# Designs tried in a protein design run: peptides against a protein of PDB entry 4QMF. Part 68

Target 1, 175 residues: chain A of PDB entry 4QMF
Amino acid sequence: ESSFMTLFPKYRESYLKTIWNDVTRALDKHNIACVLDLVEGSMTVKTTRKTYDPAIILKARDLIKLLARSVPFPQAVKILQDDMACDVIKIGNFVTNKERFVKRRQRLVGPNGNTLKALELLTKCYILVQGNTVSAMGPFKGLKEVRRVVEDCMKNIHPIYHIKELMIKRELAKR

## One batch from the design tools (peptide; made by RFdiffusion4, then SolubleMPNN)

Design b2_p17_4_s1 (from b2_p17_4, 8 letters changed)
Fold by OpenDDE base, seed 4:
Order: C-alpha cells, then sequence, then structure tokens
Structure b2_p17_4_s1 (fold): chain B 175 residues (1-175), chain A 17 residues (1-17)
C-alpha cells in the first residue's frame, strides 16, 4: 500500500476544511483514502485494498500538492484525469533581494494578468502564480514551456521574448 | 485566443519601450 503526505500552510486551513468533502468524494471514485490533519497541517492520500489502478495514487499525490499551493479544488481535481499533468515550480530561491523577487514575479502576471493569460493560451496550461511557487497544469509539452518561461523570468529574462517565440511556433504549426 | 495573445504582446512591447 502506498501513501503520500503534504504539509500545507496555515492560511490554507479554512479553505481546505471547506472543500475536503469534495476531495474525499473525488478520491472515493478511485478507492483512494484521504485524511486532513488540521493539527499537523497535513493532507494524506493512500491506496486501499479496493484501489484498482495503482498509478492513481500518484495523481492523488499531485492533487494534494496542488491544493497545498493554493490551486482551487475545481481546477486541482482535474489532475485525476489521464491526460492532465502538473508542475509546481519553486521561484523563491532565484533571487535574494525581496524587491527584485516581487518585480520578477509580477512580470509573470503582467498588467491585468494579460501576460499570464497569454502564456496559458500558448501553452494550453492553467498557471497560478502565488507566493514562492508557480503551479501549472496541462500537457507535458506545455508544462515544459511554462517552466522555462517562469525560471527565465526569475533570471531576469522578460516573458515577452518567450511569448513571441511561442506565438511563432504556434503559427508554424498551423501551416 | 489569437487576438488575446497578440494584444498582450503589443502591450508588453509598449512596456519595454
Amino acid sequence: as target 1 above (175 residues)
Amino acid sequence: DEKIIEEAIKELEKELE
């Protein structure tokens, strides 16, 4: 039997309590058990004797990982779909200066979130920028592109250059 | 979708100028 545990920050507690019945119901369909520990501040998923697909536990692991990083449940639960992958990109360690970090992180979002929206469309991914992480969900190819753009942004390469590149590639693929 | 992307690029280009 396999199990995975993820810690979550205190500010997520209220939300997780609210949606945990939905988490349980979603995982029950796959006979995956789950536990929300409010004292420890952890989520646990585990296989049961009735779990049919052993690989689903990895998706359940990803689910709680995404939830811990502030991804809303209606989006996070899509990870249980066969064609959906995810990535949690740590961005907090690229720069030591707080102001520089904030500026570069904001570049990922852009004015009115337009930069992020463009990136989501081009990569066919969902992307959430929050705290010291960027969470992404989508096809593997798209996720790879997202990670590159995100990390390069934290390395002071503006997302516009990658967005232009992705746009060109998209146009070429249509021909 | 394409229009959204193009508009975003235009806005970003202006920001870099």
Scores: peptide ipSAE 0.186, ipTM 0.824, DockQ to the pose 0.785
Fold by OpenDDE base, seed 1:
Structure b2_p17_4_s1 (fold): chain B 175 residues (1-175), chain A 17 residues (1-17)
Amino acid sequence: as target 1 above (175 residues)
Amino acid sequence: DEKIIEEAIKELEKELE
């Protein structure tokens, strides 16, 4: 039997408590057990004797990882679908200066979140920028593109460059 | 740059609908 655990920040506790019954129900369909430990601040998923698909535990691992990074449950639970992948991109160590970090992180979002929305549309991914991480869900190819844009942004390459390239590729694919 | 992004986003949204 396999087991995975992830820690979550204190500010996430109240939300996780609220949705944990839904998490349990979703995982029960796959005979995956789960535990929310409020003392340690952790979530655990584990296979049971009745777990039929051994690969589903890896998706359950990803589910709790996404939840720990502030992804809402209705979105995070989609990771259990066969056609859905995810990535959690750490962005906190690219820049030493806090102000520079905040500015570059804000470029990913853009005015009214429009830059992020454009990137979501072009990559067919869900993207959440929160704290020191960017969480993404979608097709593998799209996720690879998201990671490139996110990391380059933190390296002071403006997202517009990649957005333009993705737009050109999209236009070419229509022909 | 911001103006370019905004215009690009508007165009993209229309194309995807």
Scores: peptide ipSAE 0.097, ipTM 0.771, DockQ to the pose 0.077
Fold by OpenDDE base, seed 2:
Structure b2_p17_4_s1 (fold): chain B 175 residues (1-175), chain A 17 residues (1-17)
Amino acid sequence: as target 1 above (175 residues)
Amino acid sequence: DEKIIEEAIKELEKELE
């Protein structure tokens, strides 16, 4: 039997309590057990004797990881699909200066979130910028692009470079 | 979708100016 645990911040507790029955139901379909520990502030998933697909526990691990990083349940639960992958990109350690960090993180989002939306469309990924992490869900190749753009942004390479490049590639692929 | 992307690029270009 395998188990995985993820801690979540206090501000996430109320939401997690609200959706935990839905989490349980989704995981029950795969005979994966789950526990929400409000005292410790943790989520746990584990295989059971009835788990028929050992690989699903890894997806369950990803599910609670995503939920801990503020991804809404209706989106996060899609990770249980076979064709869906995810990535949680830590961005808080690229820059020591708080002001610089905030500025670069904001560049990822852009005016009215349009920069982020463009990146989502070009990579076919869901992307959520929250706190010190960027959560992404989608195809593996798209996730690789997202990570590159995100990390480069934190390294002071403006997202426009990658977005324009991806747009050109998209246009070429339609020909 | 393309329109959204193009508008985003346009806005980004203005920001870089």
Scores: peptide ipSAE 0.184, ipTM 0.821, DockQ to the pose 0.823
Fold by OpenDDE base, seed 5:
Structure b2_p17_4_s1 (fold): chain B 175 residues (1-175), chain A 17 residues (1-17)
Amino acid sequence: as target 1 above (175 residues)
Amino acid sequence: DEKIIEEAIKELEKELE
């Protein structure tokens, strides 16, 4: 028997309550049990005696991890698909100065969200910048690229340089 | 920087059509 638990912040409680029936239904298809603990502020997933695929518990673990980081359920539940991977990138510890942190985090989004949109297109990933984390979902290769761009941004390397590089690589791949 | 990004996005959108 395997079990995984993740904590979620208080501000996420109301949303998680509203979608938990959907979480339960999605996991029931794989005979994975789940529990929402509002007192502790935690989500738990666990295998049952009826769980057929032992690997699905790892995807369930990722699901609750994504939900805890404010990824909407309709997007997060896609992690249960075989071809979908995810990454939660901690960005809060790169810079001690709050103003500098906010500035660099904003660069990931850019004006009208265009920087983020460009990065999503180039990497074929979903990307959510929220609080002290960046959540990404997509192919493994794309996720590696996202992490590089995100971490470099927090290290004061503007995302535009990576976007240009990715665009060139994309053009070369078409030949 | 903003102009460069906007131009890049426009090009990307063209490629996706």
Scores: peptide ipSAE 0.092, ipTM 0.766, DockQ to the pose 0.075

Design b2_p17_4_s2 (from b2_p17_4, 7 letters changed)
Fold by OpenDDE base, seed 3:
Structure b2_p17_4_s2 (fold): chain B 175 residues (1-175), chain A 17 residues (1-17)
Amino acid sequence: as target 1 above (175 residues)
Amino acid sequence: DDEIIEEAIKLLEEELK
């Protein structure tokens, strides 16, 4: 029997309570058990005797990890698909100055979220910037690109340069 | 420079459609 647990912040409690039946139903399809502990503030996923695919527990682990990082359920649940991967990129340690951190994090999002949207389209990933992490979901190649852009942004390389590069690569791939 | 970037992003969005 395999199990994984993740903690979630208190401000996520109400939302998680609201969607937990949906989480349970999604995991039941794979015979994965799950528990929401409101006292501890944790989510747990477990294999059962009926679990057929042992690898699905790792995806379930990723699911609760994403949910804890504010990814909405309709998006997070897609991690259970075979062709979907995820990455949680820690961005809080690149800059010690809070103001610089906020500015660089905002560059990832851009005006009206357009920078992030462009990056999502180019990498075919879902991307959520929240707190000290960036959560991404998509194909492995796209995730690798997202991580590069995100980390470089925190190192003071503006995302626009990577976006332009990705655009050029996309155009070349159409030929 | 921010204005230039914003315009560039806008143009990129149109190209992505």
Scores: peptide ipSAE 0.179, ipTM 0.796, DockQ to the pose 0.116
Fold by OpenDDE base, seed 1:
Structure b2_p17_4_s2 (fold): chain B 175 residues (1-175), chain A 17 residues (1-17)
Amino acid sequence: as target 1 above (175 residues)
Amino acid sequence: DDEIIEEAIKLLEEELK
């Protein structure tokens, strides 16, 4: 039997409590057990004797990882689908100055979230910028592109450069 | 630069719908 545990920040506790029955129900379909520990502030997933697909535990691991990083359940639960992958990109270590960090992080989002939306459309990914991490869900190719854009942004390369590149590639692919 | 980026992104969103 395999098990995985992830810690979550205190501010996620109330939300996780409200959706945990839905998490349990979703994982029960795959005979994966789960535990929410409010004292420790952790989520655990584990295989059971009835778990048929041994690979599903890895997706369950990813599910709780996404939930810990503020991804809403209706989106996070899609990770259980075969065609969905995810990535959690740590962005907090690229810049020492807090103001510079906030500025570069905001560039990923852009005015009214338009920059992020454009990137989501071009990569066919879901992207959530929260705290010191960026969570992404989608195809592997798209996820690689997202990580490049996110990390470069934190290295002071504006996302527009990559967006333009992706636009050109998209146009070429239509011909 | 920000205004140009905003306009470009808006156009991109419309195209990608």
Scores: peptide ipSAE 0.147, ipTM 0.788, DockQ to the pose 0.083
Fold by OpenDDE base, seed 2:
Structure b2_p17_4_s2 (fold): chain B 175 residues (1-175), chain A 17 residues (1-17)
Amino acid sequence: as target 1 above (175 residues)
Amino acid sequence: DDEIIEEAIKLLEEELK
């Protein structure tokens, strides 16, 4: 049997309590057990003797990881689909100066979130910028692109460079 | 989708000025 645990921040507790029955139901379809520990502040997923697909536990691991990083359940649960992958990009360590960090993180989002929306469309990914992490869900190639843009942004390379590049590639693909 | 992207690029370009 395989088991994975993730910790979640205190501010996430109320939400997780609200949706945990839905998490349980979703995982039950795959005979994956799950536990929400409010004392420790953790989520655990486990295979059972009835788990048919041993690989699904890895997706369950990803599910709780996404939930811990503020991804809403209706989106996070899509990770259980075979064609869906995810990435949690830690951005908090790229910059030592807090003000600079906030500024660069804001560049990733852009005015009214339009920069982020453009990136989502171009990469065919869902992207959530929250705190010190960026969570993304989508095809593997798209995720790779997202990570590149996100990390470069934190390294003071403005997202516009990559967005323009991706836009050009998109146009070329339509021909 | 393209319109959204183009608008975003436009706004980004303005920010870089």
Scores: peptide ipSAE 0.218, ipTM 0.833, DockQ to the pose 0.849
Fold by OpenDDE base, seed 5:
Structure b2_p17_4_s2 (fold): chain B 175 residues (1-175), chain A 17 residues (1-17)
Amino acid sequence: as target 1 above (175 residues)
Amino acid sequence: DDEIIEEAIKLLEEELK
């Protein structure tokens, strides 16, 4: 049998406790067992002898990974759908200067979240910027685009460049 | 520069709707 474990930060404990019954119910539909360990600060998912789809454990792994990175349950649980993929992009190692890091991370969000919203629409992805990671959910093609924009932003390439390119591509596809 | 970018993003968002 297969199992996967992820650690979560202390500030996430309260929320995870409140939604864990929902996590359990969602995974039970697929005969995946799960455990929330508050002492260690970990979530575990594991197959059972009744697990029908061997690939679902990988999606369960992704679910707890997303939850650990502050993705809310109603969104994170969509990862169990066949057409949904995800990516957790580590952004904390691109810049050593804290102030520079914060500024570049803020560019991904933009005024009133408009930059992020534009990127979500263009890539058809859900995107959450939190701490030292960016979590994204959506089609594989869109996820690749998100990772490019996010990493380039941390390398001091403003997201607007990519957003404009994606807009052009969108218009061309309509013709 | 920031104001120009903000306006551009706003216009792009409206176009995406």
Scores: peptide ipSAE 0.172, ipTM 0.794, DockQ to the pose 0.117

Design b2_p17_4_s3 (from b2_p17_4 with E1D E6K M12L M16L)
Fold by OpenDDE base, seed 1:
Structure b2_p17_4_s3 (fold): chain B 175 residues (1-175), chain A 17 residues (1-17)
Amino acid sequence: as target 1 above (175 residues)
Amino acid sequence: DDEIIKKAIEELEEELE
């Protein structure tokens, strides 16, 4: 039997309590057990003797990882689907100055979130910018593109450069 | 350049949706 545990920040506690029954039901379909520990501030998933697919535990691991990083349950639970992958990109260590960090992080989102939306459309990914991490869900190719854009943005390369490149590639693919 | 970004994004939204 396999088990995975993820810590979550205190500000997520109330939400996680609210949706935990839904998490349990979703994982029960795959005979994966789960535990929410409010004292430690952790989520745990584990296989049972009835778990049929041994690979589903890895998806369950990803589920709790996404939930810990503020991804809403209706989106996060999609990770249990076979065609869905995810990535959690740490962005907090690229810049030492907090103001510079905030500015570069804001560039990922853009005015009214339009930059992020454009990137989501081009990569066919869901993307959430929260705190010191960026969470993404989608196809592997799209996830690789998202990580490149996100990390380059933190290195002071504006996302528009990559968006333009992705736009060109998209137009070429239509022919 | 915010104006270029906005225009590109708007075009993307129209084409991709």
Scores: peptide ipSAE 0.234, ipTM 0.837, DockQ to the pose 0.080
Fold by OpenDDE base, seed 5:
Structure b2_p17_4_s3 (fold): chain B 175 residues (1-175), chain A 17 residues (1-17)
Amino acid sequence: as target 1 above (175 residues)
Amino acid sequence: DDEIIKKAIEELEEELE
């Protein structure tokens, strides 16, 4: 029997309450139990005696992790698919200066979110920049690239350099 | 998709100038 718990911030409580029935239904298909604890502010997933795939509990763990970091349910639930992986990148510890942090984080998004959109297309990932974390979902290869770009951005390497590199690689692959 | 990426690059290049 395996169990995983994730804490969530208070501001997510209302949303999580609204979608928890959907979470329960999605996990029930895999015979995974789940609990939303509003007092503690936690989500828990557990295997049951009826769980036939022991690996699905790890995906359930990832699901609640993503939900805690503001990923909407319709996107987060895709983690239960076999071909989908995720990464939660902590970005809050790269820079001590708040203004510098905000500025570098904004570079990931770019004007009208176009920088982020370009990165999503090039890596075939979903990417959400929220608070002190960047959540990403997609293939492992794409996730590796996302983490590189995100961390380098927080280290003051502008995303444009990586985007250009990824674009060139994409063009070469079309030949 | 290619156009979106190209436009994003152009916008970023303009921002860096």
Scores: peptide ipSAE 0.332, ipTM 0.882, DockQ to the pose 0.840
Fold by OpenDDE base, seed 3:
Structure b2_p17_4_s3 (fold): chain B 175 residues (1-175), chain A 17 residues (1-17)
Amino acid sequence: as target 1 above (175 residues)
Amino acid sequence: DDEIIKKAIEELEEELE
């Protein structure tokens, strides 16, 4: 049997309690067991004797990882689909100055979140900027692009340059 | 989608001016 556990912050407890029955139901379809431990503040996923797809446990691992990083369940559960991948990008270590960090992180989001929305559309990914991480879900090619833009942004390369590049690429791909 | 992206680019360009 395979088992994976992820800790979650206290502020996520109420939400996770609310949606845990949905998590259970989603994983039951794949015969994956799950446990929400409110004392420890952890989520656990486990294979069972009835688990028929050994690879699904890795997706279940990713599911609880995403949930711990504030991704909403209706989005996070899509990770169980075969064509869906995810990435959790750590952005907290690129700069030491907090103010600089906040400014660069905000550039990823942009006015009214429009920068982030544009990036999502261009990469065909879901992107959530939260705390010291950026969570992304989508195709591998898109995820690679997201990571590049996110990390470069934290290195003081404005997202606009990448967005323009991606837009041109998208236009050229139209046929 | 193209319109959304173009609008976002315009907003960013204005911010950088």
Scores: peptide ipSAE 0.354, ipTM 0.890, DockQ to the pose 0.793; fails the geometry check
Fold by OpenDDE base, seed 4:
Structure b2_p17_4_s3 (fold): chain B 175 residues (1-175), chain A 17 residues (1-17)
Amino acid sequence: as target 1 above (175 residues)
Amino acid sequence: DDEIIKKAIEELEEELE
C-alpha cells in the first residue's frame, strides 16, 4: 500500500472542508482513499486493495499538494487526467528582501493579470501565483517553460523577454 | 489568443519604457 500526506495552512481549512466530499468522490472512482484531518491540518491519500492503477496514487498525491497551495478543486482535480501534469514552484527563497519579493512576484501577474494570462496561453498551462509558491498545471513542456519564467522573474529577469520568445516560437509552429 | 498575448506584450513594453 502507498500513502501520501500533505500539510495545509490554517487559512485553507474552511475551503477544504467545503470541497472534501467532492475530493472523496473523485478519488473513489479510482478506489483511492482519502482523509482530511482538521486537527493536524493534513490531507492523506492512500491506495486500497481495490486500486487498479498503482500510478493513480501519485496523481492523488499531486491533487492534495495542489489543494494545499490554494488551487481550486475544479482545477486541481484535472490532475487525475492522464495527460495532465503539475509543478509547485517555490519562490520564497530567491529574495531576502520582502519588498523586492513582492515586486518580483507581482511582475508574474502583471497589470490586471494580463502577464499571467499571456503566459498561461503561451504555455498551455494553468498558473496560480499564491504566497511563496507558484502552482502550474499542464503539459510537461509547458510546465518547464513556466518554471523557467517564474524562477528567472524572481532572479530579476522580467517576464516580457520570455513571453516574447514564446510568442515567436508559437508563431513559427503555426507555419 | 494571439491578440491577448500581443496586448500583454504591448503593456509590458510600455511599463519598461
Scores: peptide ipSAE 0.334, ipTM 0.882, DockQ to the pose 0.830

Design b2_p17_4_s4 (from b2_p17_4, 5 letters changed)
Fold by OpenDDE base, seed 1:
Structure b2_p17_4_s4 (fold): chain B 175 residues (1-175), chain A 17 residues (1-17)
Amino acid sequence: as target 1 above (175 residues)
Amino acid sequence: DDEIINKAIEELEKELE
């Protein structure tokens, strides 16, 4: 038997409560059990005697990790697909000054979220910037690129450099 | 897709100016 648990912040409780039946239903298809503990503020997933695929528990682990970091269920549940990977990038430790942190985090998003949207298109990833983390879902290659851009941005390297680089690479790949 | 990306680049370039 394998089990994984993740904590979630208080502000996420109401949402998780509303979608937990959907989480349960999605995991039941794979015979993975799950528990939402509102007192502790935790989510748990575990294998059962009927769990057929031993690897699915790791995806279930990733699912609750994503949900804890504010990824909506309709997107997060896609992690159960074989072709989907994810990454949760901690961005809160790169800068000590709060104002500087907020400014650099905002650079990742850009006006009307257009910077982030461009990055999503170029990397073929879903990207969510929330709090002190950036959650990403997509192919491994794309995820590596996302992490590089995100971390560099927090290190005061403007995303435009990477976006232009990714565009060049994309154009070269078309030829 | 290209239109979206180009627009984003234009916005970023404006911010750097």
Scores: peptide ipSAE 0.496, ipTM 0.926, DockQ to the pose 0.929
Fold by OpenDDE base, seed 4:
Structure b2_p17_4_s4 (fold): chain B 175 residues (1-175), chain A 17 residues (1-17)
Amino acid sequence: as target 1 above (175 residues)
Amino acid sequence: DDEIINKAIEELEKELE
């Protein structure tokens, strides 16, 4: 039997409590057990003797990982689908200056979130910029592109260059 | 989708000007 545990920050506690019954129900369909520990501030998923697909535990692991990083449940639960992958990109260590970090992180989002929306459309991914991480969900190809754009942005390469590149690639793919 | 993407590009281009 396999199990995975992830810690979550205190500010997520109230939300996780609210949706945990939904988490349990979703995982029960796959006979994956789960535990929310409010004292420790952890989520645990584990296989049971009734778990049919042993690979689903890895998706359950990803689910709690996403939830810990502020991805809302209706989106995070999609990770249980076969065609859905995810990536949690750590962005907090690219720069030491806090102000510089905030500015570069904001560039990923852009005015009214339009930059992020464009990136989501071009990569066919869901993308959430929160704290020191960027969470993404979608096809592997798209996730690879997201990681490149995100990391480059933190390295002071403006997202516009990648967005234009992705647009060109999309147009070429239609032909 | 194209409209959203193009708008984003325009906004970013203005930022770099």
Scores: peptide ipSAE 0.503, ipTM 0.927, DockQ to the pose 0.891
Fold by OpenDDE base, seed 5:
Order: sequence, then C-alpha cells, then structure tokens
Structure b2_p17_4_s4 (fold): chain B 175 residues (1-175), chain A 17 residues (1-17)
Amino acid sequence: as target 1 above (175 residues)
Amino acid sequence: DDEIINKAIEELEKELE
C-alpha cells in the first residue's frame, strides 16, 4: 500500500472540484484511488489491491502535484503516459526583491509569450509559469534544459542566450 | 516552428539593444 498527498491553495479549489470526476476516471483505469479533501485543501492518491503496476502511483503523485500548481487537467493527465516526465521548479527563493522577481519571471514569458513558446518548442516541453513555480512536462532531457534556463533567468541570465544555444544544438542534430 | 523561434529571438534582441 502506497499513498501520496499534496496541498493546494484556496484559489484552486473551484477548478479542482469541477475536474475531480475526470481525475477519478483517469486514475480508475489504473486502479488508483483518489480523494479530494476540501476542508484540508488536499489531494490524495493511493494504490489498491487491484493496482497492477505499482509504479503508476508515482505518476499519480506527479499528477496531483501538477494540478496543485495550476496545470490544466487535459495537460496534467498526460503525465500518466510512460514517455512523459515533469518538473516543478521553485523560483520564489532566488530573489528577495519583489520587483526584481516579477521582472525576471516576466522575462521567461516574454512579449506575447513568445519567449516561453520558443523554449517549449526547443525543449519539446510544456511550460507553465505561475506564481512562485514553473511547471514543465516533457522528455527528461528537455526538462533538464528547461530547469537550466528557468533558474539562470532568475539568476539574471537572460533566456536569449540559452535559446540561441538550443537552436545551434538543434541545427547540428539535423546534419 | 522555426518562424516562431526566430521571431522570439528578434524580439529579445531588440529588448537588449
């Protein structure tokens, strides 16, 4: 028997209530049980006697982690696929100055979200910048690159340098 | 995809100027 629990912020409650039946259905296919606790503000996943693959509980753990960090269900549920990994990058502790934090976080997104879109394309990842975290989903190699770019950005290294580097690497791989 | 990436780079380069 294995179980995992994650807390979610109050502002996420309404959305989680609306999609919880879908979460339940998705996890039922793997015989994973789940509970939404509105009093505590938590989500729990656990194995059952019918769980065939014990490793799926780890993916279920990741699912509720992503949902707690504002990733939409249609995207988050893809974590249950074998080829999908995820990372939740905490960015709130890199800078103590609020204004500086906001500016650096905005650099990750860029004008019209184009910087973020470029990074997604180059890493083949989904990336969501929300609050004090950046959530990413994709291949493990891509996730490593995302974390590097995100953390460096919060350390005042502009994303453009990494984007150019990734482009060069992509071009070399086409040869 | 290349067009999107190139546009992003151009925008970023302008910001750094």
Scores: peptide ipSAE 0.490, ipTM 0.924, DockQ to the pose 0.894
Fold by OpenDDE base, seed 3:
Structure b2_p17_4_s4 (fold): chain B 175 residues (1-175), chain A 17 residues (1-17)
Amino acid sequence: as target 1 above (175 residues)
Amino acid sequence: DDEIINKAIEELEKELE
C-alpha cells in the first residue's frame, strides 16, 4: 500500500472541511482512501486493495498538494484526468527583499489579473498565484512555459516579453 | 481570446511607459 500526506495551513481548514466529502467521492471512484486530520492539519491519500491503477495514487498526491496551496476543488480535481498535469512553483526564494518580492509577484498577476489571464490562455493552463508558490495545471508543454515565465519574472524579467513571444508562436501555429 | 490577450499587452505596455 502507498500513502502520501501533505500539511495545510490553518486558514484552509474551514474550506477543506466543506469540500472534503466531494474529495472523498472523487477519490472513491478510483478506490483511493483519504483522510482529513484537523488536529494535525493534514490530508492523506492511500491506495486500497481495490485500487486498480497504482499510478492514480500519484495523482491523488497531487490533488491534496494543490488543495493545500489554495487551488479550489473544482479545478484541483481535474488533476485526476489522464491528460492533466500540475506544477507547484516555489517563488519565495528568488528575492530576499520583501518589497521586491511583492512587486515581482504582482507583475505575474497584473491589473485586474489580466496578465495572468493572458498567460493562462496562451499556455492553456490554469494558474494560481498564492503566497510563496504558483500552482499551475495543464498540458506538460504549457506547464514548462508557465514555469519559465514565472521564474523569469521573479528574476526581474517582465512577463510582457514572454507574452509577446507566446502570442507570436500562437499565430504561427494557426498557419 | 485575442482581445483579452491584447488588452493585457496594452496594459503592460502602459506600465512600461
Scores: peptide ipSAE 0.511, ipTM 0.928, DockQ to the pose 0.859

